# Ledger of designs, part 9: peptides against a protein of PDB entry 3T6J

Target 1, 375 residues: chain A of PDB entry 3T6J
Amino acid sequence: PIVESYIGFIESYRDPFGSRGEFEGFVAVVNKAMSAKFERLVASAEQLLKELPWPPTFEKDKFLTPDFTSLDVLTFAGSGIPAGINIPNYDDLRQTEGFKNVSLGNVLAVAYATQREKLTFLEEDDKDLYILWKGPSFDVQVGLHELLGHGSGKLFVQDEKGAFNFDQETVINPETGEQIQSWYRSGETWDSKFSTIASSYEECRAESVGLYLCLHPQVLEIFGFEGADAEDVIYVNWLNMVRAGLLALEFYTPEAFNWRQAHMQARFVILRVLLEAGEGLVTITPTTGSDGRPDARVRLDRSKIRSVGKPALERFLRRLQVLKSTGDVAGGRALYEGYATVTDAPPECFLTLRDTVLLRKESRKLIVQPNTRLE
Target 2, 372 residues: chain A of PDB entry 3T6J as posed
Amino acid sequence: PIVESYIGFIESYRDPFGSRGEFEGFVAVVNKAMSAKFERLVASAEQLLKELPWPPTFEKDKFLTPDFTSLDVLTFAGSGIPAGINIPNYDDLRQTEGFKNVSLGNVLAVAYREKLTFLEEDDKDLYILWKGPSFDVQVGLHALLGHGSGKLFVQDEKGAFNFDQETVINPETGEQIQSWYRSGETWDSKFSTIASSYEECRAESVGLYLCLHPQVLEIFGFEGADAEDVIYVNWLNMVRAGLLALEFYTPEAFNWRQAHMQARFVILRVLLEAGEGLVTITPTTGSDGRPDARVRLDRSKIRSVGKPALERFLRRLQVLKSTGDVAGGRALYEGYATVTDAPPECFLTLRDTVLLRKESRKLIVQPNTRLE

## One batch from the design tools (peptide; made by RFdiffusion4, then SolubleMPNN)

Design b1_p8_5_s1 (from b1_p8_5, 3 letters changed)
Fold by OpenDDE base, seed 2:
Structure b1_p8_5_s1 (fold): chain B 375 residues (1-375), chain A 8 residues (1-8)
Amino acid sequence: as target 1 above (375 residues)
Amino acid sequence: MVGTYYPD
């Protein structure tokens, strides 16, 4: 078997400023069979990057073919075990030197195990479909999230010699119609500039890329889905995201006005974006459970994903990227914190919904790390 | 730092 490992100060989610890495490591075995689908995605990555909603001038100058491997984790040391990883975590290195992607396949397999009777916040008519396609849709989302989410976009930089990595005279900001007015100076990084929102903001961008690109027929074909199956995978992926946005409220601390998990904050932001789109795309309805206590239902109108959801997500995703590329911290913070704010304002009443989420909270899943044997 | 996906 092929063994992969890494160790060091890698992920900064535990740092309030998103800069200092937590010491972690893993040992894993390559799953050759499961890696094949991600290699197909890599083969199409250069073309798929062109489908993202920003000008080529805001994308990497040169496509650098990355590795993408599915791994079965034997041991993982850290505060949390991920489903996917994109490294290195430095945007400058990603755009100039390349990157590597991994999917932790056996971690995903554990996450797929959900009992129908315990599945919360979904309509009964969606539960069976959700259970059937959650796994496959997650594979799609993780692949897109890592490879084309974290692996996309360009930072505008002026180096220590005063040289720009973009043409100041010809590059136009698609949001303003003007020339580029801000950039990263020498020594400035994504994390150093955006600080407290950097991790969650980037996760939000990556998740949005996943939702946006999963609508592309080529993506679904790569993962082996066509016709009605492809449409079901799309629906469940979007449904899972809006549900996750509701579940995310567990990780908000009202007393401190802060989020305790970057990915969950990101998913809540996406929920807010899709709710703002209106037109009946997403509906969260408070209900009463069979036990007489508060409950809720999330509804996603399948027929409005492309007509209402995609345009809303496109606009939002473009803004995320433009603000990131230009190092516009003020604009980026205003945008992101606006959507990340949790109040009890109607009609959603998110603080009240949070109480419902906590009431219906499932037991925390445990991942038991395996060993190997010879047969 | 970033580039890690955590499932819900």
Scores: peptide ipSAE 0.061, ipTM 0.806, DockQ to the pose 0.745
Fold by OpenDDE base, seed 3:
Structure b1_p8_5_s1 (fold): chain B 375 residues (1-375), chain A 8 residues (1-8)
Amino acid sequence: as target 1 above (375 residues)
Amino acid sequence: MVGTYYPD
């Protein structure tokens, strides 16, 4: 067996300013079969990067082939177990030296075990599809999230010598039509500039990349899905995201106006973006459960994913990237915090929905360290 | 960066 591990101060999600790493470590075994799918994704990464909704000038200058491996984790020491990892956590190193991706396959598998009767907030007609394709759609989403989400985009930098890593005269901001007016100075990083929103903002960008690129036929083909299966995987992936956006309300603390989980905040933001798109793409309907207590249903119109959802997500994702690349903290905060704001304003009444989410929440799942053996 | 966390 091929064993992989890492240890050290790595992830900064527990730092309110997104800078200081938590001491973390894992030991895992390579899943060769699943890794092969991600290798195919890596082989197409350079081409798929061009499908992202920003000019090449906002993408990395040189494509550096990353590693991508599916891992079955044996032990994980940390405050939480991720579904995937992209390292190193320094944008400058990612764009100049490269990066590595891993999918924690057996962690994802735990999430696959959903009882139909316990599946909340979905229409009955969607539950069977959701159960069937949740796992496969997660594989797609994680792969895209890590490789082409975290692994994409360029930061505009002026180095200590005053040199720019972009042509100030020719590079145009696609949102403003103007020349680039802001950038990262020497010593400035993504985390240092965007601080409190950096982690969630980046996760939102990565999740958005996943949703956006999963619509590409080549992506689904890489994962072995074609025809109706591919469409179902796409549908369930998007459905899962909008559902997750609702579930995310559990991790919002109204009294402190604070989010307690970066990924869940990101998913809520995406939900807000897709709701804003309108045209019946996403509908959240408060209902009454069989127990007479509040419930809710999330509906995603499959037929409007490409016509309504994709353009909305495209515009949003481009804005995220442009603001990130240019180090525009003011613009970035305005955009992201705007979508991350939770109020009880109609029609959604998210604070009221939060009460419903809390009422319907499932018991926390236990993740138990597995054993392995040679048979 | 750590990848996606999924809700319980």
Scores: peptide ipSAE 0.065, ipTM 0.824, DockQ to the pose 0.565
Fold by OpenDDE base, seed 1:
Structure b1_p8_5_s1 (fold): chain B 375 residues (1-375), chain A 8 residues (1-8)
Amino acid sequence: as target 1 above (375 residues)
Amino acid sequence: MVGTYYPD
């Protein structure tokens, strides 16, 4: 088998300021069959990048073809096992040298193992579809998240010599209609400027890219879905995200007004965006469980994903990117922290919902020991 | 920056 590994200070999730990497490492075996699907996605990446809701001037100047491999993890040392990885985590290197993507297939397999009777916060009529398509939708989401999420966008930079990597006279901010008024100076990075929100903000951008682009027929075709199956995969992917936004409340600490998991914070933000869109797109309904204790249900109106959801997500995603590109920390923080704020204000009453989420929390699924077999 | 995905 083909073995891949990495080791070092890589991910900064455990740093409150999003700067210092955690020492981690893995050894994995290449899954050739699944890797082939991701390679097809890579082959379409340059075109799909153009579908993102920002001008080409906010995208990388030169497309660099990345690698994308599906891996089955044999061993992983770290605080948590990811489902996907995009490295390096340096924007300048991503823009000039390229990057690599991996999907940890057997980690995703663990995520797929949900029993129907234990599936929380979904309507009964959605559970079977969810169970059927959660796995496939995860493959789509991870692929898009890593390759076209983390792998997209440009930072406007003035280098140490005073030169800009963009034309100050011609590049227009699509949100303001004005010329670019802020950028990264020499020595400034995404993490250094956006600090406490950098990791979660970037994850939110990547997740949003996934949701946005999964609506594209070419994406679904790459993964082998057509017709009704493709629509179901889309539906379940979006449904999973809004559900995840609710589940995310587990990782919020009200007493400290902080989040303990960057991806979950990101998913909550997306939930807030889609709730704000209104028009019955997303509904969270407090209920009473069979045990007489609080429960909740998340409903996503399938018919409104494209008409209501997509435009809302498009606007939000564009704002995320523009603020990131221009290094507008004040604007970015205002936007992101606004959506990341958890209160008990009606109609959502998120703090109350958090209590419900905690009440219904189940034990974490873990990979204990992966096995390989020679057949 | 972060460049990894954690599922639910």
Scores: peptide ipSAE 0.056, ipTM 0.804, DockQ to the pose 0.747; fails the geometry check
Fold by OpenDDE base, seed 4:
Structure b1_p8_5_s1 (fold): chain B 375 residues (1-375), chain A 8 residues (1-8)
Amino acid sequence: as target 1 above (375 residues)
Amino acid sequence: MVGTYYPD
């Protein structure tokens, strides 16, 4: 078997400022069969990058074909096991030297262990469909999230010699219609500038890319879905995200006005964006459980994903990218923190919903690491 | 990176 590993100070999600990496490492075995889908995704990456809702001037100058491999993890040393990884975590290196993607396949498979009776906040009619397609849809989401999410976009930079990596005279900001007014100076990085929101903001961008591009028939075909199955995968992927946005409230600390998990904060932001789109796309309804205690249901209208959801996400995603590319911290913070704010304002009453989420919280699963043998 | 923090 082909063995892959990495080790070091890599992920900075536990640093409130997004700067200091946590020491972690893994040992994994390549899953050749599952890697084939990601290889096809890589083969289409250059074309799919053009489908993202920003001008080519905001995309990397050169497409560098990355690696993408599905891995079965044997051991993982760290505070948490990811489903997917894109490294390095430095945007400048990503755009100039390239990057590598991995999907931790057997970690993703943990999603298949969801028990119907423990599945919260979904309508009964959606539960079986959700259970059936959660895994496959998550494969799609992770692939897009890593390869075309984290692997997309350009930072505008002025180097130590004063040279720009973009044409100041011709590049136009699609949001303002004006020339580029801000950029990263020498020594400035995404994390150093955006600081407390950097990790969550980037995860939100990557998750949004996943939702946006999973609507593309070519993506679905790469993963082997067509017809009704493809539509179900799309539906469950979006449904999973909006549900995750509700579940995310567990990781908000009202007393400190603070988020404790970057990915969950990102998912809440996406939920807010899709709720803002209106038109019945997403509905969260407080209910009463069979035990007589508070419950809730999330409904996603699948018929409005393309007509309502996609345009809303397109605009939001473009804004995220433009603000990131230009190093506009003020604008980026205003946008992101606006959607990340948790209040008890109607109609959603998120703080009240948080109480419901906590009430319905199930014990987290323990990830038991496997072994292997030579036969 | 996509974390595996998906409560049931």
Scores: peptide ipSAE 0.062, ipTM 0.801, DockQ to the pose 0.289

Design b1_p8_5_s2 (from b1_p8_5, 4 letters changed)
Fold by OpenDDE base, seed 4:
Structure b1_p8_5_s2 (fold): chain B 375 residues (1-375), chain A 8 residues (1-8)
Amino acid sequence: as target 1 above (375 residues)
Amino acid sequence: MVGTFYPD
């Protein structure tokens, strides 16, 4: 078997300022069969990057073919086990040297262990479909999230010699219609500039890329889905995201106005974007459970994903990228924190919903490491 | 950077 490992101070999610890495390491075995799907995704990556909702001037100047491998994790040393990884975490290195993607396949497989009776906040009619397609939709989402999410976009930089990596005279900001007015100076990075929102903002961008591109028939075909199955995968992927946005409230601390988990904050932001789109796309309804205590239901109108959801994500995702590329911290913070704000304002009453989420919280699954042997 | 899902 092919063994892969990595170790070091890599991920900075536990640093409030997104700068200091946590020591982490894993040992894994390559899953050749699952890696084949991601290889096909890589083969289409250059073309799929063009489908993202920003002009080529805001994308990397030259496509560098990355590696993408599905891994079965044997051991993972860290505070949390991810579903996928994109490294390095430095935008400049990803932009100029390339990057590597991995899907932690056996971690993703844990999703198949969902018990119907413990599945909260979904309509009964959606539960079986959700359970059936949760795993496959995760494969799609993680692949897109890493490769085309974290692996996309350009930072505008002025180097130590004063040279720009973009043409100041010709590149136009698609949001303003004007020339580029801000950029990263020498020594400035995404994390150093955007600080407290950097990790969550980037995760939100990557998750949004996943939702946006999973609508593309070529992506679904790469993962082996067509016809009704493809539509169900799309529906469940989007449904999972809006549900996750509700579940995210567990990780908000009202007393401190603080989020404790970057990915969950990102998912809440996406939920807010899709709610703002209106037109009955997403509905969250407080209910009463069979025990007589508060409950809630999330409904996603599948017929409006393309007509309402996609345009909303297109606009939002473009704004995220433009603000990131130009190093516009003020604009980026205003946008992101606006969607990340949790109040009890009607009609959603998110703080009240948070109480419901906490009430319905189930014990988290413990991930148990596997073993292997030679035969 | 990573993608992660909530274990429900």
Scores: peptide ipSAE 0.073, ipTM 0.832, DockQ to the pose 0.454; fails the geometry check
Fold by OpenDDE base, seed 1:
Structure b1_p8_5_s2 (fold): chain B 375 residues (1-375), chain A 8 residues (1-8)
Amino acid sequence: as target 1 above (375 residues)
Amino acid sequence: MVGTFYPD
């Protein structure tokens, strides 16, 4: 077997300011079969990056081919085990040296183990489809999230010598139609500037990239899906995201007005974006469970994903990237915190829904170290 | 950057 490992201060999710890494490490074995799919995705990455909704001037100047492997984790030490990883976390290194992506395949497999009777917040007519395609859709989402999410975009920088990595006279902000008005100065980083929202904001961007690009036939083909299967994978991926946005409320603390999990905050933001799109794309309906207590159902209109969902996500994703590239902290914070705000205002009444989510919360799944055997 | 996390 091919063994991979890493160790060190890597992920900053536990830092409220998103800067200091938590010490973690893993030992894993390469899953060759699944890695082959990610290799195909890497082979298409340069072209797929052009499909993202920002001008080439907001993308990396030079494409650096990354590695992408699927791993079965044997041992993981840390506060939480991820489904995928993109490293390094330093944008300058990503842009100049490259990056590596991994999918923790057996972690994803654990997430797939949902019993139908315990599957919350979905319509009955969606449950079987969801169960069938949750796993495959996760593979797609993780691949896109890591490679083309975290692996995309350019930061506008003025270096210590005063030189810019962009042409100030010709580069146009697609949101304003004006020249670039802000950038990162020497020593400033994504995390240092955006601070408390940096991690979640970036996760939101990456998740949005996943949803946006999973609509591309080439992506589905890479993962082996065509025809009706491809459409079902798309549907379930989007459905999973909007459901996750509801589930995310578990990780919001109303008393402190803060989020305790960056990815879940990101998913809530995406839910808000798609709800704002309106036109019946996403509907959250409070219901009463068989036990007489509050419940809820999330419905995604499949027929409106491309017509309503994609344009809404496109606009939002572009704004995320533009604000990130230009180091516009004020604009970025206003945008992101606006969508991340949780109130009890109608029609959604998210604080009330949060109570429902907490009421229906399942017991935490325990992930235990697997065994390996020589046969 | 931090990878995906699915707490379901």
Scores: peptide ipSAE 0.074, ipTM 0.831, DockQ to the pose 0.635; fails the geometry check
Fold by OpenDDE base, seed 5:
Structure b1_p8_5_s2 (fold): chain B 375 residues (1-375), chain A 8 residues (1-8)
Amino acid sequence: as target 1 above (375 residues)
Amino acid sequence: MVGTFYPD
C-alpha cells in the first residue's frame, strides 16, 4: 500500500491567537478507490474557482494544480482528528508553490454512522433523507471546503522591496467601488493580522465555499449525482450545516464569551447568516421532547436555498474574501464577531437553545486505531 | 481542515 504521513507543528486551532502550531502527526494508507472523485474535482478546480463570488483580481494569479487524496488513517496523534486537511497553512506558499488536500476517509466513515433514533433537532420527515445522504453530502462539502475553500483567494501583498502583487491603479474593491487601500506588508500573515478570529474566519470562508459551490450541477456530477439525487444531496448538505450551527452552541462558553472550536464557531456564523436572510429559509423551533424536557427542531426550506440562501451566502462570502484579501482586520472582525455573538435575544434565544443542545448531547464516539497484517 | 460536525 501507499503510505503517507506528516509530522510537525501544523495546525494552530488550539492557539488563541491562531499562530502557534500544535505538534501533530499521522500515518495513513492511500485509498485509491475513494480518491477518484476528488481527482475529478481537481480536474475542474480551475473552472470552479471562477464561479466564486469575487473578481478574478481577488483570486490567485495562476492556478497551481493541487493534489487530492483520500487516506485511511492508521494512527493519528493530536488533540483532534479531522475529516479533511489542506496544507501548507501559509497563504504565500499556497499561492506560489501550491498545496495538497487529503480526505481522511475512514474518519468520514465514522461520521456517516448515524442512527435514526439518535438524530437530534431534525424534523421526522427529514431524518431518513438525512441518513441516506449525510455521507455523500459530507464528501462533497469536505472536497469543496479543502480544495476550493482553503485553496482559493489571493492576499494583496507589498513585499520587502515595496513591490505589490496587484495593480494598485486598476484593481477595484467590489464592496467599496474604490481602489485597494489596505494590504499585507512584508512579514504580515493572515494569522498574525487576524489573530483570534483567523482560524474560525478561514473555516467559515471554506465552509461557505462548500455550500455555495455545491449548488452547481457540475459539482454534483463530479461526485456522481444527478436529478433528484443531486437535489437531495444539496438539501442535506445545507441542512447539515444549519443543524451544525445549532449544535455548535455546545462549544461556546458563555462565562468567557468565547468559542472553543473554530469549525463549530464558523458553522454558527453561517447559521446566523442564513437566519438573517429570512423568508422562511431556516427555522429553529423550540419543542418538548417525549421525556417532557426541552428539545428543538431545525427546518430548512429546500425551495428557498437558491432563491434566498444562495444570494445571502454569496454576499457574505464575497465580504469575507474581500476583507481577507485586503487585510482589513477591523472590518473583518466587525463582520465576523457580529455573526459569532451569542446572546439570548429573541426570537432565536441562542443561550436558551444552548441549554437544549447540552441537554440533548450524546456521548462522544470512540475512535480506535485499526491494525494491519500480512495475509 | 474540516473537523466533525458533532463529537458523536
Scores: peptide ipSAE 0.087, ipTM 0.829, DockQ to the pose 0.292; fails the geometry check
Fold by OpenDDE base, seed 2:
Formats: structure tokens, sequence, C-alpha cells
Structure b1_p8_5_s2 (fold): chain B 375 residues (1-375), chain A 8 residues (1-8)
């Protein structure tokens, strides 16, 4: 078997300023069979990048073909075990030197184990479909999130010699219609500039890329879905995201006005964006459970994903990228923190919903790390 | 960068 490992100060999620890495490491075995679908995604990546809602001038100048491998984790040392990884964590290196993607296959397999009777916040009519397609849709989301989410976009930079990596005279900001007015100076990075919001903002961008591109028929075909199955995978992927946005409230601390998990904050932001789109796309309804205590239901109108959801997400995702590319911290913070704010304002009453989420909280899932044996 | 993580 092929063994992969890494070790060092890699992920900065535990740093409030998003800069200092936590010491982390893993040992894993390559799953060749499971890697095949991600290899197909890599083969289409250059074309799929063109489908993202920003001009080519805001995308990497040259596509650098990355590796994408499915891994079965033997041991993982760190604060949390992810479903997927994109490295390195430096945007400048990603756009000039390339990157590597991995899917932690056996971690995903554990996440797929859901009991119908314990599945919260979904309509009864959606539960069986959700259980059936959660795994497959998650594979799609992880692949897109890592490869085309974290692996996309350009930072505008002025180097130490004063040279720009973009044409100041011809590149136009699609949001303002004007020339580029801000950029990263020498020594400035994504994390150093955006600081406290950098991690969650980037996760939000990557998750949004996943939702946006999963609508593309070529993506579903790569993962082996066609016709009604493809539509169900799309529906469940979007449904899972809006549900996750509600579940995310567990990781908000009202007393400190802060989030404790970057990915969950990102998912809440996406929920807010899709709720703002209106037109009945997403509905969260407080209910009373069979035990007489508070409950809730999330509904997503599948017929409005393309007509209402996609345009809303397109606009939002473009804004995320433009603000990131131009190093516009003030604009980026205003946008992101606006959607990340949790209040008890009607109609959603998110603080009240948080109480419901906590009340209905399931036991934390644990992964028991395996070992190897000879047959 | 760590990608997708779901605690549920």
Amino acid sequence: as target 1 above (375 residues)
Amino acid sequence: MVGTFYPD
C-alpha cells in the first residue's frame, strides 16, 4: 500500500487571529479505488474554474494541475479530524507553485452513518432521500470544496520591487466597474489582513463554490450521477447545507458574541444568504416535538434552487472573491460579519432557535482510529 | 487548509 503522512504547524483554526498553526499530523493509506472519482474531477478542473462567477482576471493566471487522493486515516493527531484537506495554506503558493487535495475517506464513511429516528430538523418526506444521498452528495461537496473552492481565485499583489501581478490599466472590479484600488503589499497575506474572519470567510467561499458548481451537469457526471439521481444529489447537498446552517448555532456563544468553529460559522452565513433570497427557497419553522418540547423543521424548495438560490449565491460568492482578491478588509468584514451576526430578530429568531438546537443536540460522534493487519 | 468538517 501507498502510505502518506504529514506533520507540522499546519492549520490555524485554533488561533483567534488565524495565523499561528497548531501542531498536527496524520498517517494514512491511499485508497486507489476511491481516488478515481477525484482524479476525474482534477481532469476537468481547468474548465470548471471558468464556470465560477468572477472574471478570468480574478482567477489564477496559470492552472497548475494538483493531486487529489482519497486517504484512509490510520492515525490523526490534532484538535479535529477533517473530511478533506487542501494544502499548502498559503494563497500565494497555491497560485504560483500548486497545491494538493485529499479526501479522508474513512472519516466520511463514519459521518454517513445516520439513524433515521435520530435525524433532526428535516421534514419526514425528506428523511429517506437525505439518508440515501447524504454520502454521495458529501463526496461531491468535499471534492468541489477542496479542489475548486480552496484551489481557486487570485490575490492581487504588489511585490517588494513594486511590480503588480495584474494589469492595473485593464483589470476592472466587476462590483464597482472601476479599476483595482486595493491589493496585497509585500509581506501581506490573506490571514494577516483578514485576521479574525480569515478562516471562516475562506471556508464560506469554499462551501459556496461547492453548492454553486454542484449544479453543473458535468460535475454530477464525473461522480456518476445522471437524470433524477443527479437532481436528488443536488437537492440533498443544498438541503444538507441549510440544515448545517441551523445546526451551526450550537457553536455560537452569545455571551461572547463569537463563533467557536470556522466551518459552522461559514454554513450559518450561507443559510442567511439563502434566507435573504426569499421567495420560499428556504423556510425554518419552529414546531413542537412529540415530547411537547420545542423543535424545528428546515424546508428547501428544490424547484427554486436554480431560479432563486443560484443567483443569490452567485452574487454573494462573487463579492466574497472580489473582496478577497483586492484585500478589501473593511468591505469583506462588513459583508461577512453582517451575515454572521446572530440575533433574536424576527422572523427567524435565531437565538431562540439556538435553544431548540441545543435541546435537540445529538451525542457527539467519535471516530475510533484503526490499525492495519495482514490477511 | 482543512476543508469540510461536520460534527453531526
Scores: peptide ipSAE 0.078, ipTM 0.814, DockQ to the pose 0.590; fails the geometry check

